Peptides against a protein of PDB entry 6DSZ. Designs and how they scored, part 236

Target 1, 361 residues: chain A of PDB entry 6DSZ
Amino acid sequence: NYVVTAQKPTAVNGCVTGHFTSAEDLNLLIAKNTRLEIYVVTAEGLRPVKEVGMYGKIAVMELFRPKGESKDLLFILTAKYNACILEYKQSGESIDIITRAHGNVQDRIGRPSETGIIGIIDPECRMIGLRLYDGLFKVIPLDRDNKELKAFNIRLEELHVIDVKFLYGCQAPTICFVYQDPQGRHVKTYEVSLREKEFNKGPWKQENVEAEASMVIAVPEPFGGAIIIGQESITYHNGDKYLAIAPPIIKQSTIVCHNRVDPNGSRYLLGDMEGRLFMLLLEKEEQMDGTVTLKDLRVELLGETSIAECLTYLDNGVVFVGSRLGDSQLVKLNVDSNEQGSYVVAMETFTNLGPIVDMCV

## One batch from the design tools (peptide; made by RFdiffusion4, then SolubleMPNN)

Design b2_p23_1_s2 (from b2_p23_1, 11 letters changed)
Fold by OpenDDE base, seed 2:
Structure b2_p23_1_s2 (fold): chain B 361 residues (1-361), chain A 23 residues (1-23)
Amino acid sequence: as target 1 above (361 residues)
Amino acid sequence: SVVQETDLSDEEYLEKLVEALKK
């Protein structure tokens, strides 16, 4: 009996950074199919802490910190619609990953969306939103005392949601989404009423965005609003201000992932299908009344990496490039460019042996 | 040092990087 040591998955399908192990630790969490890898980011590199097997392929992985929690909790949704909220606990040398809450959020009726599973968390931790099926938005209220993740659906009139995020700085949980209809792609917002279990009209909409608008980035305060990434353009909208850029450099390859670099949302990493790494810059303008407004958007090419499935900024210019198609990388953003004009240096490369096709037995 | 190679704060480092990208 050759125990075929099941080769561990190496393809990365998600990554997040935050404070999961403690309030002080900076963690990198990596999803590799059914496996979650937890690292502490140190001056010496990535220190492995724990690997966790999940009951299915990880489809959503998000860190969030409810009010009164000292550290981040982890929301995971699997491709089989198993949802859980995980907490890291350490007692001496004993490390436990505790399930705070769990549930299955599968619907009996619904068309799975062609763009796959989207999971988002309200920045104020009021709810989790899930786009699983066309024409439905699933809401999981976040309640600390509830060990069972209960969800309800709200009907979406917009059947073809491309991407969705919760906005920052909203009195009620507010989603911003790109959707497609016969007239093109559009951006819309809805307030989510937990009480009434319905959508209310959101603060703004933008009809007829770029035809290939594919991603929404929620921008934190003081800017607020959202960035919409297209193939040819990047746009900002917050209800009062609209700004668009069309840098020729982004037209060469589709941007497929993004990550916020700083808490104030002034800088983002963008990765495209060619493995180009960009920085998106939000230039500030301080008004005489002390309000901060967006002056301009700028995109700068940093260099090339493996084709990113996910990106996460760690610290001190270090970025984790999670790759599904190639080797994942830990890269350093240098202040000085090399001879080729690249600001990116690979620090560590994690060999991808290919997607382990989980043979469903 | 992978993460803390400089005596600069993360913000100071990022500012320096952004300034470099403006050239």
Scores: peptide ipSAE 0.518, ipTM 0.874, DockQ to the pose 0.449
Fold by OpenDDE base, seed 4:
Structure b2_p23_1_s2 (fold): chain B 361 residues (1-361), chain A 23 residues (1-23)
Amino acid sequence: as target 1 above (361 residues)
Amino acid sequence: SVVQETDLSDEEYLEKLVEALKK
């Protein structure tokens, strides 16, 4: 019996940054198929803390901090629809990953969405939303005392959802999503009633967005609203204000991932299919009443990296580039450009050995 | 050192980067 030590997966399919190990620690969490790697971000680099094997491919990985928690909890959904909420616990040298809650959220009836699994968390930690099947939005209420993740479905009239996020600053949990119908792509919002288990009309909609609008970014307060990323344009909408830009540089390759750089949502990283790394800038205008409004959007080319499946800003201009197709990278954003006009310098490269062919013997 | 302890806060560093990108 040759136990072929299955090579550990190297392709990155998700990454997230937050405070998982403690309130003070900055962590990088990396999903590599069934494997979760947990690092502490230090001045010296990435310090490995723990590796966790999951029962299935990690499809969703999100950090969230419910009210009264000192550190972030981790939500994981696998491709087999196993959901869990994980907590990091350290006692001396003993490190445990505790399952706070778990459940299977698979439906007996439903067509799996062609765009795959989407999992989102309400910024106020009231619920988790899942788009698993066409025409359904699954809600997992977040309750501290419940070890069993229970879910219910709300019917979506919009059958072809492209992307969905929870908005910030909403009295009720509110989703914003891009969907496609025979007339094109559109953006719509719904309030989610946990009590009635239904959608209510959201604060705004935007019909006839760009035909290739593919991503929604929920923007924190004070701006609020959402950014919609397309092939040719980037738009902002918050119900009161609409802004659109069409920088020629983004037309060259499809933007495929994004990450918020700062808590106020003034800056985002964007990665495209060619491995170009951009910064999206939200220019603020302060009103006389102290309100902050969006003045303009700007996109700047930072440089080139591996083709990102996921991006996460760490600290001090350091970015983790998680790649599925190429080598993952730790890169530094420099204040000064190099001779080629790039602001990006690779600090570390993590070799991608390609797909682990699970040779089922 | 991956995260050079710059005497700058992360925000100050990012602001400096953003200002550089305007040139």
Scores: peptide ipSAE 0.517, ipTM 0.874, DockQ to the pose 0.472
Fold by OpenDDE base, seed 5:
Structure b2_p23_1_s2 (fold): chain B 361 residues (1-361), chain A 23 residues (1-23)
Amino acid sequence: as target 1 above (361 residues)
Amino acid sequence: SVVQETDLSDEEYLEKLVEALKK
């Protein structure tokens, strides 16, 4: 009886930061295949709190705070389409992860999208959106009293969605997505009607974006709108304002992940396929009427890390670099560059022992 | 120490970083 102590997965496939354990605690949550690791971010480092086994590979992991919740809830979707909303509860020394709601959101009919599972949450916590299958957008209404996650599909005319996000500051839940058709890649918006279970025309569209446009970043208020990241360009659009930059430095390697640094959406981290870490800066302009508009976009090279699968800003220039291909890292962004011009210093490295080959025995 | 108790707020730290990147 060889108890093969199954080596715990070390490859990171998702990470998120928020207030999951309490309203006051800053948490780092790390997805490693079927395993969720929960840390408290402290001045001393990452303090492990709990590990949770999931009933499948974690495909989506998002923190959200519904109205009247004191702390964040965790949405998880597995690769087998098991959805749950988790809550952390501590009663003295007893730590429990409570399932607030669960459901299976698999469809019997549909082509799984080649670009994988996308899960997004409306910033106002009205719904969860899922792109699981081509030509479908699945909606899970968020209802506090519902222990069963029920979903419905809306038909999406755009069959080849590349990325999708919910926009901020919209009266109705509004998605922004990059899609591909025979004419190229485009950006479109739709309002999502929960009542009618249909799409309405969104506030704006942008036809003929860069051919390799791959990511949408929803920008919080006061800017609003979205950033579209391509291979050669970064564009901003909010319906009224359009800006585009084509910094030569991003052409060297494909941007593969991003994370918002600050709540107002003025700063973002970008990671590329070579492990380069960038900061995207949104420069504001205050108008005479007190309105804030986007003046310019800027990209700055911070340094080099492991190739990020996911990035999350913690606090005080500390960033967690979740890596699937290499070692995950806790890095510090320094104010002063080193002799090589890097602002990045590795604080801690988490050894990646490689993919757990699911030996289907 | 991950979060070195810098006497600076996170925002102040980020502002300094951004200023450094502008040079």
Scores: peptide ipSAE 0.524, ipTM 0.878, DockQ to the pose 0.456
Fold by OpenDDE base, seed 1:
Structure b2_p23_1_s2 (fold): chain B 361 residues (1-361), chain A 23 residues (1-23)
Amino acid sequence: as target 1 above (361 residues)
Amino acid sequence: SVVQETDLSDEEYLEKLVEALKK
């Protein structure tokens, strides 16, 4: 009787920050395969609140706050296509994770995308979008009273979507995506009609982006638009303004993850495959009419960390580095560099015991 | 302590960091 004491998973495959436990609490949520760990960020460190077992590997984990909610809700999609919306509820000492809505969003027909599952939420919480299968965009309408997550598919002409996000500040839910065709990689936008269950023409497109464009960042207002990250370049586009930079420092290693530092989208963390941590800076220019425009983009090297699978800014220059390949870390961004020119100091390291071999039971 | 009580707001701290990165 080998009691294989199932070691808790230690490899991080996702992390998010928000206000899940209360409106006031800052939370760090960490996905470790089938486990969700919930922490409160405190002056003393990460306080564990709850661990939740999920029915399958967590593939998507996103916090969102519908209009009229006091705190964030959590959307989870598993690799088995089980979707749920979770709420944290505390009643005295009793802590419950409530499933507000659930559903299975698997299609009987479709080719699973080779780049895996992408899940995104409209910033105005009108819908969830899922890229699960090539040539399909799945929509889950977000209705308050619906305990059953129902989805429908919209056909995409673009079969090879690399990344997709919902844009901010759009009258209708609008996606921006990088796709590949025989001519290269391109960026396109579509409006999503819930009523007609179809795509309408989006506000802009950019053909022939960098061949290795891999990530889309939706930029909040006042800038709006999107950032496209490639191997050699970082580009901004909002329909009216285009700006591209090609900082030599990013050519050394592929950027693999990003996180928005501030609500206005002026700063982002970028992590590459070598564990380098960068800050992407959006420099603003205030026009005489009070409009804010993007003046410039800048990338600064902060230092080195474990190779990030995911990054999330917490507070006061503290960043959680979720690592799949190495130890996860809490790091501090310091104002002053060390003797080596690094602005990064490891505060805490979380030992990664390696990939838990999913015993297929 | 993970969150060093700086007398600075998060934004003020980040601004100082960004200013430092410009040097």
Scores: peptide ipSAE 0.523, ipTM 0.875, DockQ to the pose 0.491

Design b2_p23_1_s3 (from b2_p23_1, 12 letters changed)
Fold by OpenDDE base, seed 2:
Structure b2_p23_1_s3 (fold): chain B 361 residues (1-361), chain A 23 residues (1-23)
Amino acid sequence: as target 1 above (361 residues)
Amino acid sequence: STVIETDLSDEEYLEELEKALKK
């Protein structure tokens, strides 16, 4: 009996950064199929803390900090619709991952969406939103006293949602999404009423966006609003201001992932299907009334990496490039370019041995 | 539990979804 030591999965499906182990620690969490790897980010690199086996392939992994929590909690949804909220607990040398809440959020009725599972968390931690099926938006209220994940569905008129995020700075939880209909792709917003369990009209919409608009980035205050990333264009909208750029450099390959660099949403990393790494910059304009508005958008090519499935800015210009198709990397962003014009230097490479095809035994 | 067949048109799917949500 050759115990084939099941090779640990090396392909990265997702990554997130936050303060999971403590309020002070910066963590990198990496999803590798059914495995969660937890690291502490140090000046010397990534320090492994814990590896956790999950009850299925990780489809959603998001950190969030409810009011009154000292550190972030982790929401995980598996491809089998098992949801959990996890807490890191350390007692001396003993490390435990506590399940605060769990549940299966699978519906008996619904067409699974072509764009797969989307899970999002309201920035104010009022709810989790799940797009699992066409025409449905699942809401998990985040109540401090509720150890049980109670989910409900809201009917979503837009069947073909491409991407969805919660917006920042909204009195009520507000989603912004790209959807497709027979007329093209559009952006719409809805307020989510927890009380009435329905959508209300959101603050704005933008009809007929770029045909290949594929990603929504919620922009924090002071800008607010959202960035919509397409194949040829990047647009900003916040209800009052619309701005679009079409830098020729992004047309060469589809942008597939993004990560916010600055807490104020001034910079974002973008990764494309060729492994090109970009910086998206939001230029500020201070108004006479002290309001900050978006002046312009700019995209800069930083360099090349492995093809990113996910990107995570850590600290001090260090970026984790999580790759599904290639080797994951820890890279340094430099202020000055090298002789080849690249601002990217590989610090560490994590060999990808290929997707572990979960042989469903 | 009525499994909505995935081969339905969007209109047919919506009709079945609405029927299912009312039950």
Scores: peptide ipSAE 0.492, ipTM 0.874, DockQ to the pose 0.009
Fold by OpenDDE base, seed 1:
Structure b2_p23_1_s3 (fold): chain B 361 residues (1-361), chain A 23 residues (1-23)
Amino acid sequence: as target 1 above (361 residues)
Amino acid sequence: STVIETDLSDEEYLEELEKALKK
């Protein structure tokens, strides 16, 4: 009887930071295939709180806070299209993860998209959006009392969506997406009507963006709009303002992940395929009327880490680098560079034992 | 359950998708 001690998965495929265990606790949540790890961020490091087994590989993991909730809820979608909304509940020493809502969102029709599953949440918590299949956008309304995740599809004319996000500061839920057609890559916006279950024309579009535009970042107020990350360029657009930079340093390797540092969207971490860590800075200009506009974009090389699958800023210049290919890390961002010109110092390293090949026996 | 074949062109896929959504 070979008790194959099932090694726990160590490769990270997602991470998120928020207030999941309480309103006061800062949490790091890590997805490792079918496993969810929950940590509390402390001055001394990461304190493990709970591990949760999921019924399938975690494909989407997002924290959100509906109106009237004191702490964040967790949306999870698995690669088998099982969706759930989870709540952390502690009663003394008893810790429970409660499923508030669940459902299977698989369709009987549709071609699975080549770029995989995309799940996004409206910043005002009106809906969840899912890009699962080409030509379809699935909407899950976020109603307070709905234990069943009811979803509907809206037809999306653009078949080859590369990335999609909900925008901030929109009266109606508005998506911004990069798509590819025979003419190249483009950015478009749509308003989502829950009532009519259709798309309306969004506030703006940008045709013929960079051919390798791969990521959309929704920028919160006061800036609003979106950042489009390509191979050679970083572009900001909000309908009124367009600004693009092409820093030579980003051409060396493809940016593959990002994370917002400041709540106001003034700084973002960027990670590339070589493990380089960058800071993207949004420089503000305050107008005489008190409006804030984007003045410029800058990219600064911070240093080198493990190749990030995901990044999340914790607090006090500490960043979690979730790696699928290498060891995950906690790193410190310093104000001053070291002798090698790096602003990054590794604080802790989490050994990656490689992909657990599920031997289907 | 109309399984839309994945080997269809984008145009053919869209036509089949539209037919499936109208049912």
Scores: peptide ipSAE 0.457, ipTM 0.851, DockQ to the pose 0.009
Fold by OpenDDE base, seed 4:
Structure b2_p23_1_s3 (fold): chain B 361 residues (1-361), chain A 23 residues (1-23)
Amino acid sequence: as target 1 above (361 residues)
Amino acid sequence: STVIETDLSDEEYLEELEKALKK
């Protein structure tokens, strides 16, 4: 019996940062197919803490902090629709990953969406939203004492959702999504009623966005609203203010991932299909009444990395570049460019050994 | 359990989805 020690997956398909191990620790969590790797971010680099095998490919991985929790919890959804909420627990040297809640969220009805599984968490931790199937939006209410993840579906009239996020600063949980219809791509918002299990009209919509609008970024307060990223343009909308830029530099390659740098949403990292790393900057204008409004959007080319599947800003200008197609990297963002005009310096490279051929024996 | 066939048009799919959700 040749126990082919299946090589551990090296291709990164997701990453997230937060405070999972403790309130004080900054963590990097990396999804590599069925494997979750947990690191503590230190001044010396990444310290491995634990690896966890999941019962399926990780499709969604999000950190969230419910009211009254001292540290972040981890939501995971697998490609087989197994959902769990995980907690890190350490007692001395003993490290346990505890399942706080679990459930299977597979439906017997619905066409799986072509753009795959989307999972999002309300910033106020009222619910998890899942786009699993065309024409359905699944809601998992977040209840503290519920060990069983219960979900319900809301009908979504828009069949072809491209991306969806929960907005910040909304009285009710509010989603913002890009969808496609025969007339093009559009942005719409809905409020989610947990009580009535229905959508209500959201605060705003934007019809006829760029034809290749592919990503929604929910912007935290004080700006609020959303950024819509396309092939040729980046737009901001919050219901009251609309701004659009079309920097020629982003047209060269499709932006495929993003990550917020600043907690206030003033900067975002963007990665494209050529491995270019950009900074998206939201320039603020402070009004006389103390309100902060978006003045302008700017994009800066930082440099080149491996083709990012996911990006995670850690701390002190260090970025984890999770790559599926190439080697993952830790990179440093510098204030000054090098002789080649790059602000990016590779600190560490993690070799991608390629796809694990699941030899189904 | 209404299995919605994968080869349906969007309109047909929506109709079947609506039928399934009303049950």
Scores: peptide ipSAE 0.495, ipTM 0.873, DockQ to the pose 0.009
Fold by OpenDDE base, seed 5:
Structure b2_p23_1_s3 (fold): chain B 361 residues (1-361), chain A 23 residues (1-23)
Amino acid sequence: as target 1 above (361 residues)
Amino acid sequence: STVIETDLSDEEYLEELEKALKK
């Protein structure tokens, strides 16, 4: 009986930072196929807390804090459409991961989207949105007392959604998405009515964006709106203000991941297919009435890392680079560049032993 | 449960989707 010690997955397919173990702890959560690793971020580095086996490959992993919760809850969706909301509970030395809610959100109708599963959470925790199938947007209302995740579909006229996010600062939950049609790529917004279970017209749209527009970043207040990342350009739109930049440096490789650094949305990390790490900066202008507007967008090359599948800013200039293709890294962002012009220093490297080939034996 | 085949064109898929949603 060869106990093949099943080699633990090392390739990272998702990461998120928040306050999952307590209100005070900063956590890094790492998805490695079916495995969830939970760390506490300390001044000394990453302290492992718990490992959790999931009933399927993790496709979506998002932290959120409903009103009245003291710490973040974790939403997980698997590639087999098993959804759950998890809570961390510690009682003395006993550590438990509690399932607050669960459900299967698979539909018997619909074509799975080519761009894969997208899961998003409304910033005000009113709902979870799922793009699973072409022409459908699934909504999971967030209710405190509901142990069963009930979902409904809204018809989405746009078949080829590239990316979607919930916007900040909206009276009703509002999505912003990039979609492809025969005329090119476009950005549209919809308000989501939970009551009527339909889309209403959103606050703005932008037709004919860059042909390779691939990512939407929802920008928190005071700026609001969204950033659209393409191959050659980065654009901002909030309904009132439009701004576009085309820095030549981003044209060299496709940006594939992003993470917000500042809670106010002033800075974002960007990672490309060559392992280059960028900072996107939103320059503010304060008006005489106290309103804050976007003055400019700027991109700075920070340095090189492993090719990021996901990025998450931890604290104090420390970034976790989750890699699927290479070794994951903990890196430090410095204020001053080294002799090579890099602001990035590797602190720790996590060896990637490659994809566990699901040997269906 | 109408299984929509994945090999359909977008137009064909939309037609089948609309039929499935009306049921």
Scores: peptide ipSAE 0.488, ipTM 0.868, DockQ to the pose 0.009

